# Peptides against a protein of PDB entry 5B16, part 64

Target 1, 136 residues: chain A of PDB entry 5B16
Amino acid sequence: TPSRINHNERLEFLGDAVVEFLTSVHLYYLFPSLEEGGLATYRTAIVQNQHLAMLAKKLELDRFMLYAHGPDLCRESDLRHAMANCFEALIGAVYLEGSLEEAKQLFGRLLFNDPDLREVWLNYPLHPLQLQEPNT
Target 2, 136 residues: chain A of PDB entry 5B16 as posed
Amino acid sequence: TPSRINHNERLEFLGDAVVEFLTSVHLYYLFPSLEEGGLATYRTAIVQNQHLAMLAKKLELDRFMLYAHGPDLCRESDLRHAMANCFQALIGAVYLEGSLEEAKQLFGRLLFNDPDLREVWLNYPLHPLQLQEPNT

## One batch from the design tools (peptide; made by RFdiffusion4, then SolubleMPNN)

Design b2_p18_7_s1 (from b2_p18_7, 9 letters changed)
Fold by OpenDDE base, seed 3:
Structure b2_p18_7_s1 (fold): chain B 136 residues (1-136), chain A 18 residues (1-18)
Amino acid sequence: as target 1 above (136 residues)
Amino acid sequence: KRQELLEKIRELLEKLAK
């Protein structure tokens, strides 16, 4: 059987893909006139370790990380990286044990503090031109 | 209103992208 570390890494692997996918989908539908380069830039910004660590902090994962791995997290950069990984593992677990919808809701709630922005992010209508594209 | 909110989202994303 795999070690606990290997299990966490597997969840992180899955969560990374889920976060990437959700971000891509929402950006694509919310900004139909934005070019690919812009979409890619925004996606990178959203899923970068620095940002995911900030989201993790909203869940108070920093308290957990310092308690469980304090000696290995002396540097702030190390803490951010670890928190980002932990966040991905959490999203992976939510997807695995729950659903993509649950992962979407959790991610969206954390992305925006403003409820109005959150609602727009989570509820993206299909653009008329997008409706013309098959399997979009 | 929705367009305004979308613009706000873009502004936040641009800030995040540095």
Scores: peptide ipSAE 0.698, ipTM 0.956, DockQ to the pose 0.871
Fold by OpenDDE base, seed 2:
Structure b2_p18_7_s1 (fold): chain B 136 residues (1-136), chain A 18 residues (1-18)
Amino acid sequence: as target 1 above (136 residues)
Amino acid sequence: KRQELLEKIRELLEKLAK
């Protein structure tokens, strides 16, 4: 069996892909007229360490990180990076032990504090033009 | 209403992208 550190890194690897996938899918469906460059820009913004760290803070992962690894996280940038990684590992774990739907719901809940915006993000109707590519 | 909410989402995303 892998070490705890190795396991966390593997979960991070998985979570990174899940976060990027969910972000991509939702952006694609929510903004059917937005060009690839715009989609890529927004995806980058959502999955960047700074933002993921903010989401992690909502789960009080900062307290967890400082409790578990405080001495190694003296710099703000180091803490953000670690929190982002921890967040990805968490999403990976939720996906692995639960489902993609559960990961999606958790991610959406954290992305938007406004429940109306959250609802739009999580539950989007297909645009008529999107029906031309039903396998997306 | 939906369009308004979408625009608000875009505004938030634009803020993140800065």
Scores: peptide ipSAE 0.693, ipTM 0.955, DockQ to the pose 0.869
Fold by OpenDDE base, seed 1:
Structure b2_p18_7_s1 (fold): chain B 136 residues (1-136), chain A 18 residues (1-18)
Amino acid sequence: as target 1 above (136 residues)
Amino acid sequence: KRQELLEKIRELLEKLAK
């Protein structure tokens, strides 16, 4: 496997963890009374390939993917999966070269088009019962 | 207002979870 492909896969690996971590943290704080099952359900919904592909589309990664990898992405499902992977790699790169905060900001901006919802997602207050938990 | 916004977020998440 070419070095560039390996690098992208490594970034994807990192980005996957970052996306899941950020999602988990935000859900945990935003919904302090939501049970684990609900948290897991929402996390899955947010990080699923279909959704990440939609986020990737906001960054016009679809145009890039079709241009660069069109012959290998004949199926819609293949394109969706590739876009999701590319999105993860991008988040991984942002985290790697920038910071978790930068990844958080980018991810939050893409998650919500509504600025009010975005604000709540990005700048949540700590619940009183969460003060006994370590900072995350 | 915050509670309202949280509910809207929840609604969006519910839609994603379908």
Scores: peptide ipSAE 0.699, ipTM 0.956, DockQ to the pose 0.846
Fold by OpenDDE base, seed 5:
Structure b2_p18_7_s1 (fold): chain B 136 residues (1-136), chain A 18 residues (1-18)
Amino acid sequence: as target 1 above (136 residues)
Amino acid sequence: KRQELLEKIRELLEKLAK
């Protein structure tokens, strides 16, 4: 039986992939005329530690982290990194114990405070040239 | 409306990307 730390690291590994995948898929469909470089830039921006940490803060993971690991998180950068990792682990857990759809909904809910933007992100119409693409 | 919302999303992403 792996330790809890190892388990969390595994969940983080999975969550990282899920976040990357969801981000990629949504960007791909939302911006059909955007070149790969632009897509990659936006993806990087979304999945970067400082952004994921902001999303984690919306879930009050910062309070949890300070409670559990306060002595090791004296720097804001350390807290940010830890929060991002924790967020990835959480998404991984949601995917593992729930579904990709649940992970998508949670992620999208956190990405945008504006419900109209959130709706577009989550429920994007397929571009006519994308109709032949496999469902993702 | 959708196009307007997409532009707003792009603006947010641009801001996020610095």
Scores: peptide ipSAE 0.691, ipTM 0.955, DockQ to the pose 0.841

Design b2_p18_7_s2 (from b2_p18_7, 7 letters changed)
Fold by OpenDDE base, seed 4:
Structure b2_p18_7_s2 (fold): chain B 136 residues (1-136), chain A 18 residues (1-18)
Amino acid sequence: as target 1 above (136 residues)
Amino acid sequence: KREELLKKIKEYLDELAK
């Protein structure tokens, strides 16, 4: 069996893709008139380590990381990076052990504390032009 | 209301993108 470290790195790899995918899909549907550059800008903003670390903090991953890896995380930047990676691994695990839907729900819940904003993010209506796009 | 909510989401994203 792989080491826990290797497993976490693999989950992080998977989670990175899931976060990227979910972010891309939701942005695409929410902003049908936004050009690719704008979509990419927002995607980058959402998936950047700084932001993912903020989401991770809502799960108290900071406390977890300090408990488990405190000596290696003396700098705030190191902690943020580790938290972001851990967050990705968590999303990867949720996808792996659960489903994409569960990952989507968790991600959306963390993105927006406001239930109204969360509802818009998670349950967007398909734009008429988007309905013409297959496999979206 | 949805338009207003979208605006708030956009504002949040704009802040993240700074």
Scores: peptide ipSAE 0.709, ipTM 0.958, DockQ to the pose 0.898
Fold by OpenDDE base, seed 5:
Structure b2_p18_7_s2 (fold): chain B 136 residues (1-136), chain A 18 residues (1-18)
Amino acid sequence: as target 1 above (136 residues)
Amino acid sequence: KREELLKKIKEYLDELAK
């Protein structure tokens, strides 16, 4: 049996892929005229540690981290990095134990506090030129 | 409405990309 640490790292690995996939799909459909470079820029911005850590704060993972590891002399950047990793592991776990849809919903809820923006992100209408594309 | 919302999303993403 793998150690708990190995398990968390595996979940992080999975979650990283899920976050990138969901982000890519939504950006692709939301911005049909945006070139690959622009899509990649937005994807990078969304999945960067700073942003994921911000999303993690909404789940109070910062409090959890402080509770689990106590006050460390580590810098705020170290905490941010750990929070981002923990967030990825959480998304990985949600996908693994639940579904991609559940991961999508959770991620979307965290991305946008505004319900109208969230709705557009989660339930984007397909562009006419995208109708031939397979479901994602 | 949708266009305005997309604009706001893009603004959010632009800010993140800075």
Scores: peptide ipSAE 0.705, ipTM 0.958, DockQ to the pose 0.820
Fold by OpenDDE base, seed 2:
Parts: C-alpha cells; sequence; structure tokens
Structure b2_p18_7_s2 (fold): chain B 136 residues (1-136), chain A 18 residues (1-18)
C-alpha cells in the first residue's frame, strides 16, 4: 500500500495526462484551422501552473493548502506549483473514481464561468471541414 | 452567436498565452 504522498503523486501523474488530453481534444475541435504551433501554444497556456492554480482557487484549494501546508508554502511560486499539482491530482482522482466525462465536465466548469462559453467548449459542433475527414 | 463566443474563448486563450 503506497503512502498518502505517493498516492497523491500518482494521481497527479494521471491527472496531468488527463488535463493535457482533454485540452488537446477540445482545442483541436474548436479551432480546426489553427496550425499545430497555435494549438500547442494554447495548450501550454491552459496547462501552465499559473492557470491551473487559478482554476484551483475556484475550488478554494488555496485555502486548503494554506491550512494543511502553510509553513511549507511561504513563497507564491511554491503555492502556485502546489495548487497546480493538487488540481491535477483532483482531476486524476475524478477520472479514476468517476469517468473521463466527469473530468471533462469539471474541467470545463472551471475553465469558464460564463455558461455560454462553457457550452461552446464542452459541446462543440464538428466543423464542415472536419466532417469531410473520415478519421477526425 | 457561436462565432462571437469562439472569439471570446480565443481572447481568453490569447490572454493566457501572453
Amino acid sequence: as target 1 above (136 residues)
Amino acid sequence: KREELLKKIKEYLDELAK
């Protein structure tokens, strides 16, 4: 039986992949004319520690982190990194104990507070050019 | 409206990518 720390690190590992995957898929479908470099830029922006930490704040993970680990998170960068890791672990746990769909929904809800933007992100229609490609 | 919403999403992403 792994330690709690080891378990969280493993969940983070899984969550990192899930976040990256979901981000990639949604960007790919939402921006069918965007070149690979642009897609990669947006993906990097979405999954960077700063952004994931912002999403984590919406779940009040900052309060949790400071409550549980405050003395070890005296620097802003350390807190941001820890929050990002915790966010990934959370997504990993949701995927593991729930489903990819649940992880997708949670991620989308946190990405966009605006329900109209969230709807576009989560429920994208296929572009006509994408429909012309058999394996898209 | 969809195009407008896509534009707003892109604006958000552009801001993140700065």
Scores: peptide ipSAE 0.704, ipTM 0.958, DockQ to the pose 0.857
Fold by OpenDDE base, seed 1:
Structure b2_p18_7_s2 (fold): chain B 136 residues (1-136), chain A 18 residues (1-18)
Amino acid sequence: as target 1 above (136 residues)
Amino acid sequence: KREELLKKIKEYLDELAK
């Protein structure tokens, strides 16, 4: 595999973890009374390929992917998967070259178009019982 | 307002989880 492809896959690997982590942290703090099963369900929903592809579309990655990789993306499901992977790689790159905070901001900005919802997601107040937990 | 916003977020997540 070419070096650039390997690098992209490595970024995807990193980005997957970052997206998973950010999602977990925000869900944990936003919904202090939600049981683990519910948290896991929402996390899965947020990080699923279909959703990440939707976020990727906001960055017009679909246009880029079709232009650059059209012959290999004949099926819509293939495009969706590729877009999700590309999105993860992007988040990974932002984390790698920038910071977790920058990745958080980008991810939150894409998650919610509504600025009020975005604000709640990004800047959640801590529940009193959460003061007993590490600030992650 | 916060509770309303949380509700909307939850609704969004519920839709994703379908």
Scores: peptide ipSAE 0.711, ipTM 0.959, DockQ to the pose 0.831

Design b2_p18_7_s3 (from b2_p18_7, 7 letters changed)
Fold by OpenDDE base, seed 2:
Structure b2_p18_7_s3 (fold): chain B 136 residues (1-136), chain A 18 residues (1-18)
Amino acid sequence: as target 1 above (136 residues)
Amino acid sequence: KREELLEKIRKFLDELAK
């Protein structure tokens, strides 16, 4: 049985993949005319530590991290990195114990405060050109 | 309406990518 630290690292590993996957899928469908480079740029922006830390802050994970690990997180970059990892672990846990749909919904709720933008992100119609592709 | 919202999302992403 792995230690709690090892378990969290494993959840982070899983969550990292889930976040990247969800981000990739939504970008792919929302922007059917955007080239790969643009998709990659947006994905990088969404999953970067700074942004994931912002999402983590919405869940008040910063308070949790400072409460549990404050002395080790005296630098802003360290806290940001830790919060990003914690966010990934959380998404991993939601996926593992719940479902991909639940992870998707949580991620979408945090990604957009505006409910109209959130709805577009979460519920996208397929583009006519995408409908013509059998693997999409 | 959808196109407007998509543009807002794009602007949001552009800002993140700076």
Scores: peptide ipSAE 0.717, ipTM 0.959, DockQ to the pose 0.876
Fold by OpenDDE base, seed 3:
Structure b2_p18_7_s3 (fold): chain B 136 residues (1-136), chain A 18 residues (1-18)
Amino acid sequence: as target 1 above (136 residues)
Amino acid sequence: KREELLEKIRKFLDELAK
């Protein structure tokens, strides 16, 4: 039987992929004229530990981390890394037990505090040029 | 308006990518 730690690591693994995928899809559709390098740069920025930790803080996971791990997270960098991992595990769990749509909605709500920006992020119509691209 | 919002998102991402 896998330990609880192993289970959490597995959820992190899944969540990492989900966050990466969602980010990629939204960037691709929202910025149809942006080259691959730019898309990759933005994706990296969104999914980096520092940013995911900020999103985790919106869920007050910092309080949870300090309670659960205490002295092991005395350094800011350690806390940030742990929070990012916890966020990934959360997204992984939402996807696993819910759906990709639910994960998308949660991620979008946390990504943007501004409801107008959030709406644009979550609802991206296909660009005419994108419609011309073959499905690969 | 949508284009303006996209620009705001892009600016946000630019800052995030620094």
Scores: peptide ipSAE 0.720, ipTM 0.960, DockQ to the pose 0.900
Fold by OpenDDE base, seed 5:
Order: sequence, then structure tokens, then C-alpha cells
Structure b2_p18_7_s3 (fold): chain B 136 residues (1-136), chain A 18 residues (1-18)
Amino acid sequence: as target 1 above (136 residues)
Amino acid sequence: KREELLEKIRKFLDELAK
């Protein structure tokens, strides 16, 4: 229904911002000597539809999408775009119904399969020069 | 150890950014 579509679009809007924010914060702290352009490049890479679709696949959203919208998603690019949007909506919902922390944890779990890399991503120590900066 | 892990993350991001 139009109402349901609108609701999902709103969740996608929120989720897009959450993913963007989390990505930005973690990159900022993990790479204190990286210039803005480099940070932006990495952020773009992380939040691009192709990558978000891969994260969505880890949640088996592809199976869900094919079941619900198979005939309309015959092209890989269409499926990828839909999966990315669905992933954003999911993150938005997790943030909305839960917390930013829960969204962060979910995103981190999906971003890195390696638990050691995941741990560094999620629990970064503050750089000495970052002690003068706000926590966010 | 942390530096090694950071480098792995950077390599991952570099590949992702291609």
C-alpha cells in the first residue's frame, strides 16, 4: 500500500543518515591522520549501494526480496539497489526501535567477518590528539 | 597488534574503494 511504501521510505531516509553517521565517526577516529578527501572516499565506498547490498545479503535479504518482488527484480542491478534500500530501512528501524548502539553493533557485525577487525572498528581507542575533541 | 589490524582495515577499504 502507499502508506506502507511511504513508511519504508521514511525508515530508509533515517537509516541512510545513521549509516552515514556511524561510518563517518568510526573512520574519523580510526584514521586521525587521513585528510578529509580520504575519509570521504572510504565513506563513499562503505555506504555505496553495491556494498550495502553485500551486507544485506548476509542477512539473507536477497531471498526475502526475491520472494516478495522476484518478477520486478530480474536484473542484478535492480536487486542490488532494492537490497541496499532495504538494508537502510532495516538500520533505520533498529535505530528507531532500539538505539544508536544497537545499530552500530549490527552494522559492525556485518561490516567485518573477522572478529579482530570488528573489535578494532567497534572499540577504537581515542588518539592522543583527539582528546581535545568532542566524543562525537 | 592494533597497527596490524588497522592496516588490514585500510587494505579492505582500499579494495572497496576501487
Scores: peptide ipSAE 0.714, ipTM 0.959, DockQ to the pose 0.853
Fold by OpenDDE base, seed 4:
Structure b2_p18_7_s3 (fold): chain B 136 residues (1-136), chain A 18 residues (1-18)
Amino acid sequence: as target 1 above (136 residues)
Amino acid sequence: KREELLEKIRKFLDELAK
């Protein structure tokens, strides 16, 4: 229904911001010596539709999308775009219904299959210089 | 160990950024 579509679009809007924020924060802390350009490059890479679609596939959103919207998603590119949007909406929903922490955990689990890498991503120690930054 | 893991993350991101 149109109302459901609108809700999904709103959740996507929220989720986009959450994904962007989480990505930015984690990159900032993990790479304290990386210049803004490098941080931005990595952020773009993480949040690009192609990558988010891959994360969505881990949640089997492709099967969901084909089931729910198959006729409109005949092209792989269309499916990928829809999956990315759906993923954002999902993250938005997790944030909305749960918390930023829950969104962070879900996103981290999907970003890295390797538990060790995931641990580093999720539980980074603050760099000494970062400790001097207030409210960060 | 952490440094090694960070390097792996960086490599992952480098590939992702291609």
Scores: peptide ipSAE 0.718, ipTM 0.960, DockQ to the pose 0.891

Design b2_p18_7_s4 (from b2_p18_7, 9 letters changed)
Fold by OpenDDE base, seed 1:
Structure b2_p18_7_s4 (fold): chain B 136 residues (1-136), chain A 18 residues (1-18)
Amino acid sequence: as target 1 above (136 residues)
Amino acid sequence: RRQELLEKIRKYLEELAK
């Protein structure tokens, strides 16, 4: 039986891929005229530890981390990194136990507090130049 | 309206990318 820590690391691995995938798909459809370099830049910006930690804070993961791992998280950078990892594990768990759609909804809800921006992010129409691409 | 919202998203992403 794998340890709880090992399980969390596996969930983090899965969540990292899910976050990366969702980010890529949404950027691709939302910005049909943006070149690959721009898409990659925005993706990096979204999935960077600092940003994921900000999203994690909305779920009060900072309080959880300090409670559970306070002695190990004395530095701000350590806390941000841990929060980002925990966020990935959470998304991984949501995907694993729920669905990609549920992970998508949660991620989008956290990305944008503005409901109008959230709607655009989550419910993008297909661009005419994207007709030959999967609409996932 | 949609274009305005897309621009806001883009601006947010640009800020993150700095």
Scores: peptide ipSAE 0.712, ipTM 0.960, DockQ to the pose 0.866
Fold by OpenDDE base, seed 4:
Structure b2_p18_7_s4 (fold): chain B 136 residues (1-136), chain A 18 residues (1-18)
Amino acid sequence: as target 1 above (136 residues)
Amino acid sequence: RRQELLEKIRKYLEELAK
């Protein structure tokens, strides 16, 4: 049986892929005319440690990390990195124990506090042949 | 409305990408 730390690292590995995938898919559909370079830029921006740490803070992972690992995280950069990793592990765990849908929902909820933006992120339009959505 | 929201998302992403 792997240690809790080892398991967390494995979850982080999985979560990293899930976050990357979800981000890619949603960007792809949200911006159908955006070239690969632009998509990649936005993806990088979303999944970078600094941003994931911001999302992690919404879950009060900073408080958790300081409580659990405070002495080892005296530097902000260390804390940020740890928070990002922990966030990925959390997403990985949600995917593993739940589903991709649950991971998507959680990720979306954290990405956007604004429910309208969240709805747009989570519910991208159907193909034009299936539905012509209003341009509002 | 949707376009407006998309632009807000874009602005958010652009800010992150700086």
Scores: peptide ipSAE 0.713, ipTM 0.958, DockQ to the pose 0.881; fails the geometry check
Fold by OpenDDE base, seed 2:
Structure b2_p18_7_s4 (fold): chain B 136 residues (1-136), chain A 18 residues (1-18)
Amino acid sequence: as target 1 above (136 residues)
Amino acid sequence: RRQELLEKIRKYLEELAK
């Protein structure tokens, strides 16, 4: 059995992929006319440590991190990075123990406080041309 | 309405991308 730290790193690895995937899929459908470069830019913006840390704050992960690792997180940048990693690990855990759908719902809920924006993000009508992509 | 919301999302993303 791996150590707690090792397990957390593994969850982070998984969560990173899940966050990346979900972000990619939603952007792809939301912006059907946006070129790859634009999609990549938005994806990077969403999954960057600074943004994920902001999402993590909504779950009070900052308080958790300071409680558990306070002495090691004196710098704001260190805290941000740790929070982002912890957030990814959380998403990974939700996916692992639950489902991709549950991870999607959690992620979407955190992405947008505005319920209308959240609804658009989570529930988008597929463009007719998008329907032609069976694996999407 | 949907287009308006999409634009808001886009603006949010643009700000993040700065």
Scores: peptide ipSAE 0.711, ipTM 0.959, DockQ to the pose 0.852
Fold by OpenDDE base, seed 5:
Structure b2_p18_7_s4 (fold): chain B 136 residues (1-136), chain A 18 residues (1-18)
Amino acid sequence: as target 1 above (136 residues)
Amino acid sequence: RRQELLEKIRKYLEELAK
């Protein structure tokens, strides 16, 4: 099924960009005094395979992956990588079939189980100095 | 309240970055 693999890879490509973008935007607005290096560090931490795999686990994608590809994912590192890719493909599909807003909402819901933290992440107030920049 | 929540988010991110 080369076509299916190719399609998933395309969705991963799109989803990776969406996750990267959303993460960047939210970090930028939430931490207006944080330098670029700090922002990049936090972004890397959020989008790393290990973390995305943890988010994917909340959707029980691990059970799905083990059911479909168990023999090929006997190593935890292999499963983690596959889970992260699957998560990216899912976000890509949500963006493609839905909207950026829907992708943002899903991502935010998975990032924080605490509804108060989720609210801050999703609905960040703009800093006065940020009013000089285009809003996203 | 907001500042407290932001600090919790920051702490979460710091742990991820380790």
Scores: peptide ipSAE 0.708, ipTM 0.959, DockQ to the pose 0.838

Design b2_p18_8_s1
Fold by OpenDDE base, seed 2:
Structure b2_p18_8_s1 (fold): chain B 136 residues (1-136), chain A 18 residues (1-18)
Amino acid sequence: as target 1 above (136 residues)
Amino acid sequence: DKILKELEERIRKILEER
């Protein structure tokens, strides 16, 4: 049986892929004429540790991290990296225990505080179920 | 982050063009 640490690292591994995938897909559909370089630039900005740490802070994961790992997180960069990893692990867990849609909703909700922007982001692409019932 | 702000502005434009 893997240790809790190993499990968290595995969740992080999965979550990293999910975050990368969701970001890529939404950018791809939102900006159909944007060149690869532009897409990559936005993706990098979204998935970089500093930004993911900020998203994690919205969930108050910093309080959790300081409680559980405070002595090991003396530097801001260490905390930021740990927060980003924790966020990835969370997304991985949501995907694993829930669904990609749930991961998408959580991620999108955190990406934008503005509900109008959030709505646009979350609706690209349309989920297969939404495509089946677009007006319902 | 200026890149993220640019992204938000572009998404806002998409919204306004609806």
Scores: peptide ipSAE 0.677, ipTM 0.949, DockQ to the pose 0.822
Fold by OpenDDE base, seed 5:
Structure b2_p18_8_s1 (fold): chain B 136 residues (1-136), chain A 18 residues (1-18)
Amino acid sequence: as target 1 above (136 residues)
Amino acid sequence: DKILKELEERIRKILEER
C-alpha cells in the first residue's frame, strides 16, 4: 500500500488538475472574446503557488502547516509552497470524496471575498458543469 | 496582484452589464 505521503502527493496531483480545469472553464465562458494568451495569463495568476497559498490561508492552513512542519518551514517561500501543495491536495480530496461541483463551490468561495463577484464567477454564464451535475 | 485585480474589475463589469 502507498504511504501517506504518496497518497497526499496523488491528491495534490489530482487537485492541481481540478483547479486548473475549473479555472480554465470559468475563464473560457466569462470572456468569450479573449484570446488564448489573455486566458492563460489570468489562469496563471489564479493557479500560481503564491495565489493558492493565499487561498489556503483563508482556510487557516498556515496554522496547520506551522504546527505539523514548523521546523521545516522557516522561510516564507517554503511555507507558501507547502500551503499551495496542501491546498491542491485538499481540492483533490474534495473532488475525490465529494464532487466536482463541491470543489467548484469551495474554490469559488475562496477566490472572491465579494459575494457578487463570486456569484458571477460561479453562475454567469451558466457552465456545462452545472448542467452535468444537476443533483449535486 | 495586478493581473488578479484586472480580472476582478472585468468580472465586476460583467456584473454591471447583467
Scores: peptide ipSAE 0.682, ipTM 0.950, DockQ to the pose 0.869
Fold by OpenDDE base, seed 1:
Structure b2_p18_8_s1 (fold): chain B 136 residues (1-136), chain A 18 residues (1-18)
Amino acid sequence: as target 1 above (136 residues)
Amino acid sequence: DKILKELEERIRKILEER
């Protein structure tokens, strides 16, 4: 329905901002000596449609897209774009219905298959509650 | 993506420095 489409587009709008924000914050704290140009380069690589589509594929959104929108997605580029948009909408929904922390965790889990790299990414920056936790 | 691979290597270096 038109209403559902509008809602999805709104979620996409929100999710785009969330992905951009999370990416920016993590890069900023991970690389305190990296100049703006370098930070922007990594951010662009992370949030570009091609990469987000790959993250979407990890959630099997490609199967969903072909089932629901197959006739509209004849080109690979169209599918990639749609998957990226759907991924943004998903992140937006997670943020909206859950929290920024939940969006952060989901995004981080998808960004890196290597658990060690994932751990580093997810802990930059540290959540305020983590900073206040007693040392073990 | 070469840029993403570079990013991963830089993060790995951070890990190794811990």
Scores: peptide ipSAE 0.680, ipTM 0.949, DockQ to the pose 0.822
Fold by OpenDDE base, seed 4:
Structure b2_p18_8_s1 (fold): chain B 136 residues (1-136), chain A 18 residues (1-18)
Amino acid sequence: as target 1 above (136 residues)
Amino acid sequence: DKILKELEERIRKILEER
């Protein structure tokens, strides 16, 4: 059986794709006249490690990381990277054990502190295509 | 991040148009 580390890495792999997908879909429908370059720029900003680490901090994952891995995270950049990875793993787990909708809701809640902006992000775009969840 | 701030401003405009 895979180690816990391997499991987290797999979840991170999945979560990375989910975050990318959700971000892409919402940007695509929010800005129908924006060219690919602009969409890509916003996507990059949203999914970059530094931003994901900030989202992770909202969940107090920094406290968790320091408790569990403090001695291994001597550099701030290492902590940021680890937090981003942990956030991706969390999203991956939510998608895997729950649904894409649940992942969307969690991600959206964290993206915006302003409830009005959050509402626009979550509810403005329609999702005409839904991906199938992994079997097992 | 200026890009994220710009994004929020654009979303705010969408909100205002509704």
Scores: peptide ipSAE 0.684, ipTM 0.950, DockQ to the pose 0.836

